Peptides against a protein of PDB entry 3JWR. Designs and how they scored, part 225

Target 1, 323 residues: chain A of PDB entry 3JWR
Amino acid sequence: TRELQSLAAAVVPSAQTLKITDFSFSDFELSDLETALCTIRMFTDLNLVQNFQMKHEVLCRWILSVKKNYRKNVAYHNWRHAFNTAQCMFAALKAGKIQNKLTDLEILALLIAALSHDLDHRGVNNSYIQRSEHPLAQLYCHSIMEHHHFDQCLMILNSPGNQILSGLSIEEYKTTLKIIKQAILATDLALYIKRRGEFFELIRKNQFNLEDPHQKELFLAMLMTACDLSAITKPWPIQQRIAELVATEFFDQGDRERKELNIEPTDLMNREKKNKIPSMQVGFIDAICLQLYEALTHVSEDCFPLLDGCRKNRQKWQALAEQ
Target 2, 298 residues: chain A of PDB entry 3JWR as posed
Amino acid sequence: TRELQSLAAAVVPSAQTLKITDFSFSDFELSDLETALCTIRMFTDLNLVQNFQMKHEVLCRWILSVKKNYRKNVAYHNWRHAFNTAQCMFAALKAGKIQNKLTDLEILALLIAALSHDLDHRGVNNSYIQRSEHPLAQLYCHSIMEHHHFDQCLMILNSPGNQILSGLSIEEYKTTLKIIKQAILATDLALYIKRRGEFFELIRKNQFNLEDPHQKELFLAMLMTACDLSAITKPWPIQQRIAELVATEFWEQGDQVGFIDFVCTQLYEALTHVSEDCFPLLDGCRKNRQKWQALAEQ

## One batch from the design tools (peptide; made by RFdiffusion4, then SolubleMPNN)

Design b2_p17_5_s4 (from b2_p17_5, 7 letters changed)
Fold by OpenDDE base, seed 4:
Structure b2_p17_5_s4 (fold): chain B 323 residues (1-323), chain A 17 residues (1-17)
Amino acid sequence: as target 1 above (323 residues)
Amino acid sequence: SELEEKLAQLESFKISL
């Protein structure tokens, strides 16, 4: 209640002051209150507050509810990750000019999805959840955590005083929820790997058309992944710090895999293989990231800073791998 | 509805708001 009162009464700084339009943005120096203020600014500057008649107090409560439903004991997949994903989405929409290519409902859905995409993340991947026979693995066959994240998102959106979508028509509400679900599910890298070939081929053949509903859906999925992975694009000092958080979480999982499941973790999650982090980062960039940011930059050239950042970090990681 | 089914599933996981 005090946090809500403080947030709701606070003057929201401009996007320029907050630097939330910058692809180089870092949240490291921001308080939790400042991250919430940034989030309000994202909704405001995307015209979502005005277009969908959001009450300020309801938006504030919703933001705080979303933040509260990220775990504090998870090294990487926490509120700050979700906030950074949303900030990258905001930057891609504004500075990357993707806003001009999307409907207001798509923008609304993407921002909600970005903030919500890892709700109640447990610091372990879907493979761990399956192998541990967790109750969530009984509910879902694939993308277990992403389904759970969406369920959490839906619960919050329907909670008293958190109904930021109350200004939507029934049809707009249905459309928005569909896009949110698809966007959150798209953050499963297994689904990204499965679908990206179609996107890249459309780009390569110059057949990509956002007026096609299927291609629009595919683009929104790729955009979500691009924002979710955007840590790899950040200035090198930021990239290194985030990579350490990711490594911490992965090693914590690997340690649990050894203790709880009696299995040897993969190199990515093996603390004893920390010396392979630079080479693994190069491999990750080459296998997952580069083509995505190349394709995104092809859709909107103003997204080039993401590609450039990814390329620069590849060089930095490669230099470390050669040491 | 799909919404009602999902809300019912969520009750089992006791989420704090």
Scores: peptide ipSAE 0.019, ipTM 0.596, DockQ to the pose 0.028
Fold by OpenDDE base, seed 5:
Structure b2_p17_5_s4 (fold): chain B 323 residues (1-323), chain A 17 residues (1-17)
Amino acid sequence: as target 1 above (323 residues)
Amino acid sequence: SELEEKLAQLESFKISL
C-alpha cells in the first residue's frame, strides 16, 4: 500500500526528538504516520529489531496491520490508546529503568502486548458483551474481550508479511506468545483486582523478587496495567482530555444499554450523571491507581513521575468535585 | 494444526490486514 511505502521509506526520528521516553508524552499533535514512526523507534531502541532480526518492511507492515485493526469509531479504546500504552511501556523500560530487570523476550512480548492489548475493541466492556449475548460471549466465559484481543494479535502475527517473530526459535516463539497472552489478559481490571493484593503484599514485606518466575509473571501483569491506566498520570490538560474520551465511550455504552438492553446504566456510564465525573475519578484513583504506582515506584524509583502525576491529578479532580 | 484451525475461525472477526 501507499501507506506502507511511505512508512518504510521514512526517516525514523530519534527517541529524543519524538519525546517517547517522557512520562508526560502526548500523542494529540501526532499524525498516524508519526505514531507508526514512534513505534518503530520503540522497537529499535529496545534492541528488538537487531536481537530478533526483524526486517524493516515486515515491522512496518505489522505496525500498520495492528493500527488498522483498531476501530476508528470508538472514542477511547482505539489505536491511540494502544499507542499510548506502548509509549508508557517504553518510557517505563527506558526512563523508569525497568529494561534492566527484564529479558529481551519479556520486553518483546510486553511491547507487542501493549500495542495489541485492545485489538478490535468495540467500545463496550465485558459486562455489556455478556448481557447482549454477543457471539464472543459464547467463546469465552471470563475476560471475553481480552481473549479476543489476543486472538486478533495472534492472527496478525501469523499473517503473510507481518511475521515479526520469524527470527525466533520455536522455544522463543512459544515463550513470547505465552507472555503476550498473559500480558493482554492482565489488562482485564477484574484480574488486576484479583491479583494486585499479592503484589502489594510482596512489596510491603520487602519480599518482592524478580528471580522468582511467579513473581516475575505477577510483575509483568502489574506493569501492563500501570501502562494501560497511564492516562491518569499525565499532565492535567492531557488527563482531562483523555477523561473526556473515556466518558464519551462510557456514555455511548450507557445509551446503548438503555436502548438495546432496556437497563439503567451505572453512574459511570450514565450521561445524566456527568456531574459525578470528578468524584468518580477521585474514587478510581484511590481504589485502583495510587497503590499500583506506589508499588511500581518501589520496584523502580525512576517510575516516580507516574505516581506524582497520579497524585497531582487526584488533587485536580478533588478540587472539581468540591465545586 | 490447532493454530491453523484457530486462525481460520478468526477470519470472521478480523477487520482487515
Scores: peptide ipSAE 0.020, ipTM 0.601, DockQ to the pose 0.026
Fold by OpenDDE base, seed 2:
Structure b2_p17_5_s4 (fold): chain B 323 residues (1-323), chain A 17 residues (1-17)
Amino acid sequence: as target 1 above (323 residues)
Amino acid sequence: SELEEKLAQLESFKISL
């Protein structure tokens, strides 16, 4: 395609020029081409291109294929969300110094997973999929969408000209796919809530050890969630704009719940309760986000900007909730 | 209880995100 030719021929700017090591990064001013260039830089600077002998054209095609398999009519869970998740992963690995704690296969898997974790997202949650009796709900009992996202990821990875993993041995390939699957499934917040207590307790007791395979898997899951939710850590103007996108998508679901399912939506998805957004954001930060970024900062102090950003945004949302 | 409210809130977040 013309897009592929343009991307493959383009000079890829440095991570410093692209500011993709910054936790404060924003994609708002970036074109789709620039987001793809950023993604190439992430793979390159993590040594993934060199270590796994990725062909540049294949990587470019894969990135464009991933981008194409996000829906344009979804307000939040689109390519830009996946891209921002991957950028946060990159920043956590580089600036947050998590890279030195992980294997190259784990890093490869996490970056692919971050970019792929919401593939073909439909702008509705697992509860809606289940209640609407969607065909996907017949395939999977739990984490319906996350299983679908992984299936889409696997389909793309095996598509002609998109095989960025062709340089891996059979064993490396199997390991990478296992980690990708686990990482994508970990983005189900229901699973996060189930597992986070173990992670926090290990940290609290100073028993956390990344050499333990189970604890490593647990950490990768927590890191994926931390990157997936990283919008809450962004500078206030960015956070507000992303919160509007999330609210738009949730209200669209709520409108469909009324119309298609004949149910009253929850406050979070109820367009009539827009005035509750600030208080709900405070609740979300307190219930889900703060402890995660605190724990991540205990694993690596260089991740503190995520925690600091989350705390600052809590204060901003609280101030709005009091008005 | 504060715990039950937190759990209910957590369940709502599990469904929503």
Scores: peptide ipSAE 0.019, ipTM 0.612, DockQ to the pose 0.268
Fold by OpenDDE base, seed 1:
Structure b2_p17_5_s4 (fold): chain B 323 residues (1-323), chain A 17 residues (1-17)
Amino acid sequence: as target 1 above (323 residues)
Amino acid sequence: SELEEKLAQLESFKISL
């Protein structure tokens, strides 16, 4: 396609020029082409292109295929969300120094997973999918959308001209797919809530060991969640704008719940309760976010900007909740 | 085989690549 030709021929700017190593990164001013260029830079600077012998055209096609399989009519869970998740992963790996703690296969899997973790998201949560009796709810009992996201990821990875993993051995391929699946499934907040206690306890007891395969898997899951939720860590103007996108999507679901299911939406998805957003954001930060970024910072002190950003945004949301 | 079956099931859900 013309888009592929343009991307494949483009000079890819440095990570410094693109600011993709910054935890404060914003994609708001970037074109779709620039987001694809940033993505190429992430693969290159993580040595994934070299180590796994990726053809440039295949990588470009894969990126464009991933982008194409996000819906444009979804306010938040779109390509820009996936891109920002991947950028946070890149920043955590580079600036956060987590790269040195992981294998090349783990890094490869995490980057693919971050870009792919919400593929074909419909702007509705698992509860809506289940209650609407959507065909996907018959395929999966738990983490319905996350299973679908992984399936979409797998489909793209195996599509002609998109096989960025063709340079891997059979064993490396299997390992990579396993990690991708686990990482995508880990973005279900229900699974995060279930597993985080073990991670926090290991950290608290100073028993956390990345050489343990189970603890490694647990860490990768926590890191995925930390990147997926990273909007909460962004500079306040960015955080506010993203929160508006999230609210828009949730209100759209609430409107559909009223219309299609004849139910009253929860406060989070109720357009009439927009004034509760600040207090709900404080609650979300306290219940879900703070302890995660504290624990991540304990594993790597260079991840502190995520924790600091989260704390600053808590103060901003609290100030709005008091008005 | 399992991969092929899975890919076939996805045809109804995919956006054209």
Scores: peptide ipSAE 0.020, ipTM 0.627, DockQ to the pose 0.027

Design b2_p17_6_s1 (from b2_p17_6, 7 letters changed)
Fold by OpenDDE base, seed 2:
Structure b2_p17_6_s1 (fold): chain B 323 residues (1-323), chain A 17 residues (1-17)
Amino acid sequence: as target 1 above (323 residues)
Amino acid sequence: MQIFDLEGILEEVEREE
């Protein structure tokens, strides 16, 4: 395609020029091509291209394939969300110095997972999929969409000309796919809520050890969630804009719930209750976000900007809630 | 922004237990 030719021939700017190591990064001003260039830079600077002998054209095609398999009619859970998740992962690995704590295969898996974790998202949550009796709900009992996202990820990775993992040994390939699956499934916030207590206790007791395979898996799950939710950490103008996108998608679901399922939506998904958004954001930050970024900062102090951003946004939302 | 229905997620967690 013309798009592939343009991407493959383009000079990839440095991470510094692209600002992709910044926790305050915004994609708002970037074209689709520039987001793809950023993604190439992430793979390159994490040494993934070199270490796993990725062909440049194959990587370019894979990136474009991933982007193409996000829906354009979904307000939030689209390519830009996946891209921002991956960028946060990159920043956490580089600026947050988590790279030194992980293997190359884990880093490879996390980056692929971050980019792929919401593939073919339909702009509705698992509850809606289940209640609407969607065919996917018959295939999977739990984490319905996350299983679908992984299936889409696997499909792309195995598609002709998109096989970025062809340089891996059979064992490396199996390991990578296992980690990708676990990482994508970990983005189900239900699983996060279920598992986070173990992580926080390990941190609290100063017993956290990444050399333990179980704790490593747990950490990767928490890191994925931290990147997936990283919009809450962004500078206030960015946070507000992203919040509007999320609200739009939730309200669209709420409208569909009324129309298609004949049910009253929850406050979060009810456009008539948009005035509750600030207080709900405060509640979300307190219940879900703060402890996660605190724990992550304990693992690596260089991740503090995520925690600081979350705290600052909490204050902003609280001020709005008090008006 | 609250990217998930907290009430719905809590209910899901309870169902998985």
Scores: peptide ipSAE 0.097, ipTM 0.813, DockQ to the pose 0.634
Fold by OpenDDE base, seed 4:
Structure b2_p17_6_s1 (fold): chain B 323 residues (1-323), chain A 17 residues (1-17)
Amino acid sequence: as target 1 above (323 residues)
Amino acid sequence: MQIFDLEGILEEVEREE
């Protein structure tokens, strides 16, 4: 395609030029092509292209395929969200120095997972999918969308000309897919809530050990969540804009819940309760975000900008809630 | 914003238990 030709022939700017190592990164000014170029740079600078012998054209095709399999009519859970999740992962790995704590396969899996974690998202949560009796709800009992996201990820990885993992051994391939699956499933906040206590307790007791396979898996899950929620850490102008996108999507779901399911939406998804957004954001930060970024910062102090950003945004939301 | 419906998640958690 013309798009593939353009991407494959383009000079990929440095990570410095693209500012993709910054935790404060924003994609708002970037074209789709530029987001793809950023993605190539992430793979390159993490040594994934070299270490796993990725063909440039195949990587380009894969990126474009992933992007194509996000819906354009979804306000928040679209390619830009996935891209921002991956960028946060990249920043956490590089600037946050988490790269030094992980294997190349884990890094490969996390980056693929970050880009793929919301593939074909429909702008509604698992509860809606279940209550609407969608066909996907018949396939999966829990983490419905996350299973679907992984299925889409696997489909793309196995598609002709998109096989970025072809340079891996059979064992490496199996390991990578396992980690990808676990990472995508970990983005279900229900699972996060279930598992985070163990992680926080390990940190609190100074018993956290990445050499333990179980703790490694737990950490990767927490890291995925931290990147998935990273919008809450962004500079206030960026945070506000992203919050508007999230609100739009949630209100759209709420409207559909009223119309299609004949139910009253929760306050979060109720357009009529928009005045509660600031207080709900404070509650969300306190209940979900702060402890996670505190724990992540404990694992790597260089991740502090995420925690600092979260704290700053809490203050801003609190100020709005008091008006 | 709450990137998640806390009530919906809690309901989902309860269903999985």
Scores: peptide ipSAE 0.102, ipTM 0.813, DockQ to the pose 0.674; fails the geometry check
Fold by OpenDDE base, seed 1:
Structure b2_p17_6_s1 (fold): chain B 323 residues (1-323), chain A 17 residues (1-17)
Amino acid sequence: as target 1 above (323 residues)
Amino acid sequence: MQIFDLEGILEEVEREE
């Protein structure tokens, strides 16, 4: 395709030029081509291209395939969200110095997972899928959409010309897929809530050990969630704009719930309760976000900008809630 | 799950500046 040719022939700017190591990064000014270039740079600077012998054309095709399998009519859970999740992962690995704590396979899996974690998202949550009796709800009992995202990820990875993992041994391939699956599934906040207590307790007791395979898996899950929610850490103007996208998507779901399911949406999904958003954001930050970024900062102090950003945005939302 | 409705919030902030 013309798009593939353009991407494959383009000079890839440095990570410094692209500012993709910054926790304050914004994609708003970037074209789709530039987001793809950023993605190439992430793979390159993490040494994934070299270590796993990725062909440049195959990587380009894979990136474009992933991007293509996000829906354009979804306000938030689209390619830009996946891209920003991956960028936060990259920043956490580089600027946050998490790279030195992980294996190359784990890094490879996390980056693929971050880009793929919401593939073919429909702009509705698992609750909607269940209540609408969608065919996917018959296939999976829990984490319905996350299983679907992984299935889409696997489909793309196995598609002709998209096989970025072809340089891996059979054992490396199996390991990578296992980690990808676990990482994508971990983006279900229900699973995060279920598992976070163990992680926080390990940190609190100073017993956290990345050499333990179970604790490693737990950490990767927490890191994925931290990147998936990273919009809450962004500078306030960016945070506000992303929040608008999320609200748009949630209100669209609420409208569909009324129309299609004949149910009253929750406050979060209710367009008529827009004035409650600031207080709900404060609640979300307190209940979900703060402890996660605190714990992550304990693992690596260089991740502090995420925590600091989250705290600053909490203050901003609180101020709006008091108006 | 991120809870952000910002267009209205940005408009309100812009009106207060």
Scores: peptide ipSAE 0.082, ipTM 0.625, DockQ to the pose 0.113; fails the geometry check
Fold by OpenDDE base, seed 5:
Structure b2_p17_6_s1 (fold): chain B 323 residues (1-323), chain A 17 residues (1-17)
Amino acid sequence: as target 1 above (323 residues)
Amino acid sequence: MQIFDLEGILEEVEREE
């Protein structure tokens, strides 16, 4: 395609030029082509292209395929969300110095997972899918959409000309897919809530050890969640804009719940209760976000900008809630 | 804004138990 030709022939700017190592990164000013170039840079600077012998054209095609399999009519859970999740992962690995704590296969899996974790997202949550008795709800009992996202990820990875993992041994391939699956499934916040207590307790007791396979898996899950939620850490103007996108998608779901399911939406998804957004954001930060970024900062102090951003946004939302 | 429906997630957690 013309798009592939353009991407494959383009000069890829440095990570410094693209500012993709910054925790304060914003994609708002970037074209789709530029987001793809950023993604190439992430793979290159993490040594994934070299270590796993990726062909440039294949990587370009894969990126474009991933982007194409996000829906354009979804307000928040689209390519830009996946791209920002991957960028946060890249920043955490590089600027946050987590790269030194992980294997190349784990890094490869995390980056693929971050880009793929919401593939074909429909702008509705698992609860809606279940309550609407969607066919996907018949295939999976829990983490319905996350299983679907992983299935889409596999489909793309196995598509002609998109096989970025072809340079891996059979064992490396299996290991990578396992980690990708675990990472994508970990983005189900229900699983996060279930598992986070173990992680926080290990940190609190100073018993956290990445050499333990179970604790490694747990950490990768927490890291994925931290990147997936990283919008809450962004500078306030960026946070506000992203919050508007999230609200739009949630309100669209709420409207569908009324129309299609004859259900009164929750306050979060009720466009008539917009005035509760600031207080709900404070509650979300306190209940979900703060402890996660605190724990992540304990693992790597260089991740502090995520925690600091989260704290600053809490203050801003609290100020709005008091008006 | 909450990136997730907390009430919906809590319901999902309860169903998994």
Scores: peptide ipSAE 0.099, ipTM 0.810, DockQ to the pose 0.700; fails the geometry check

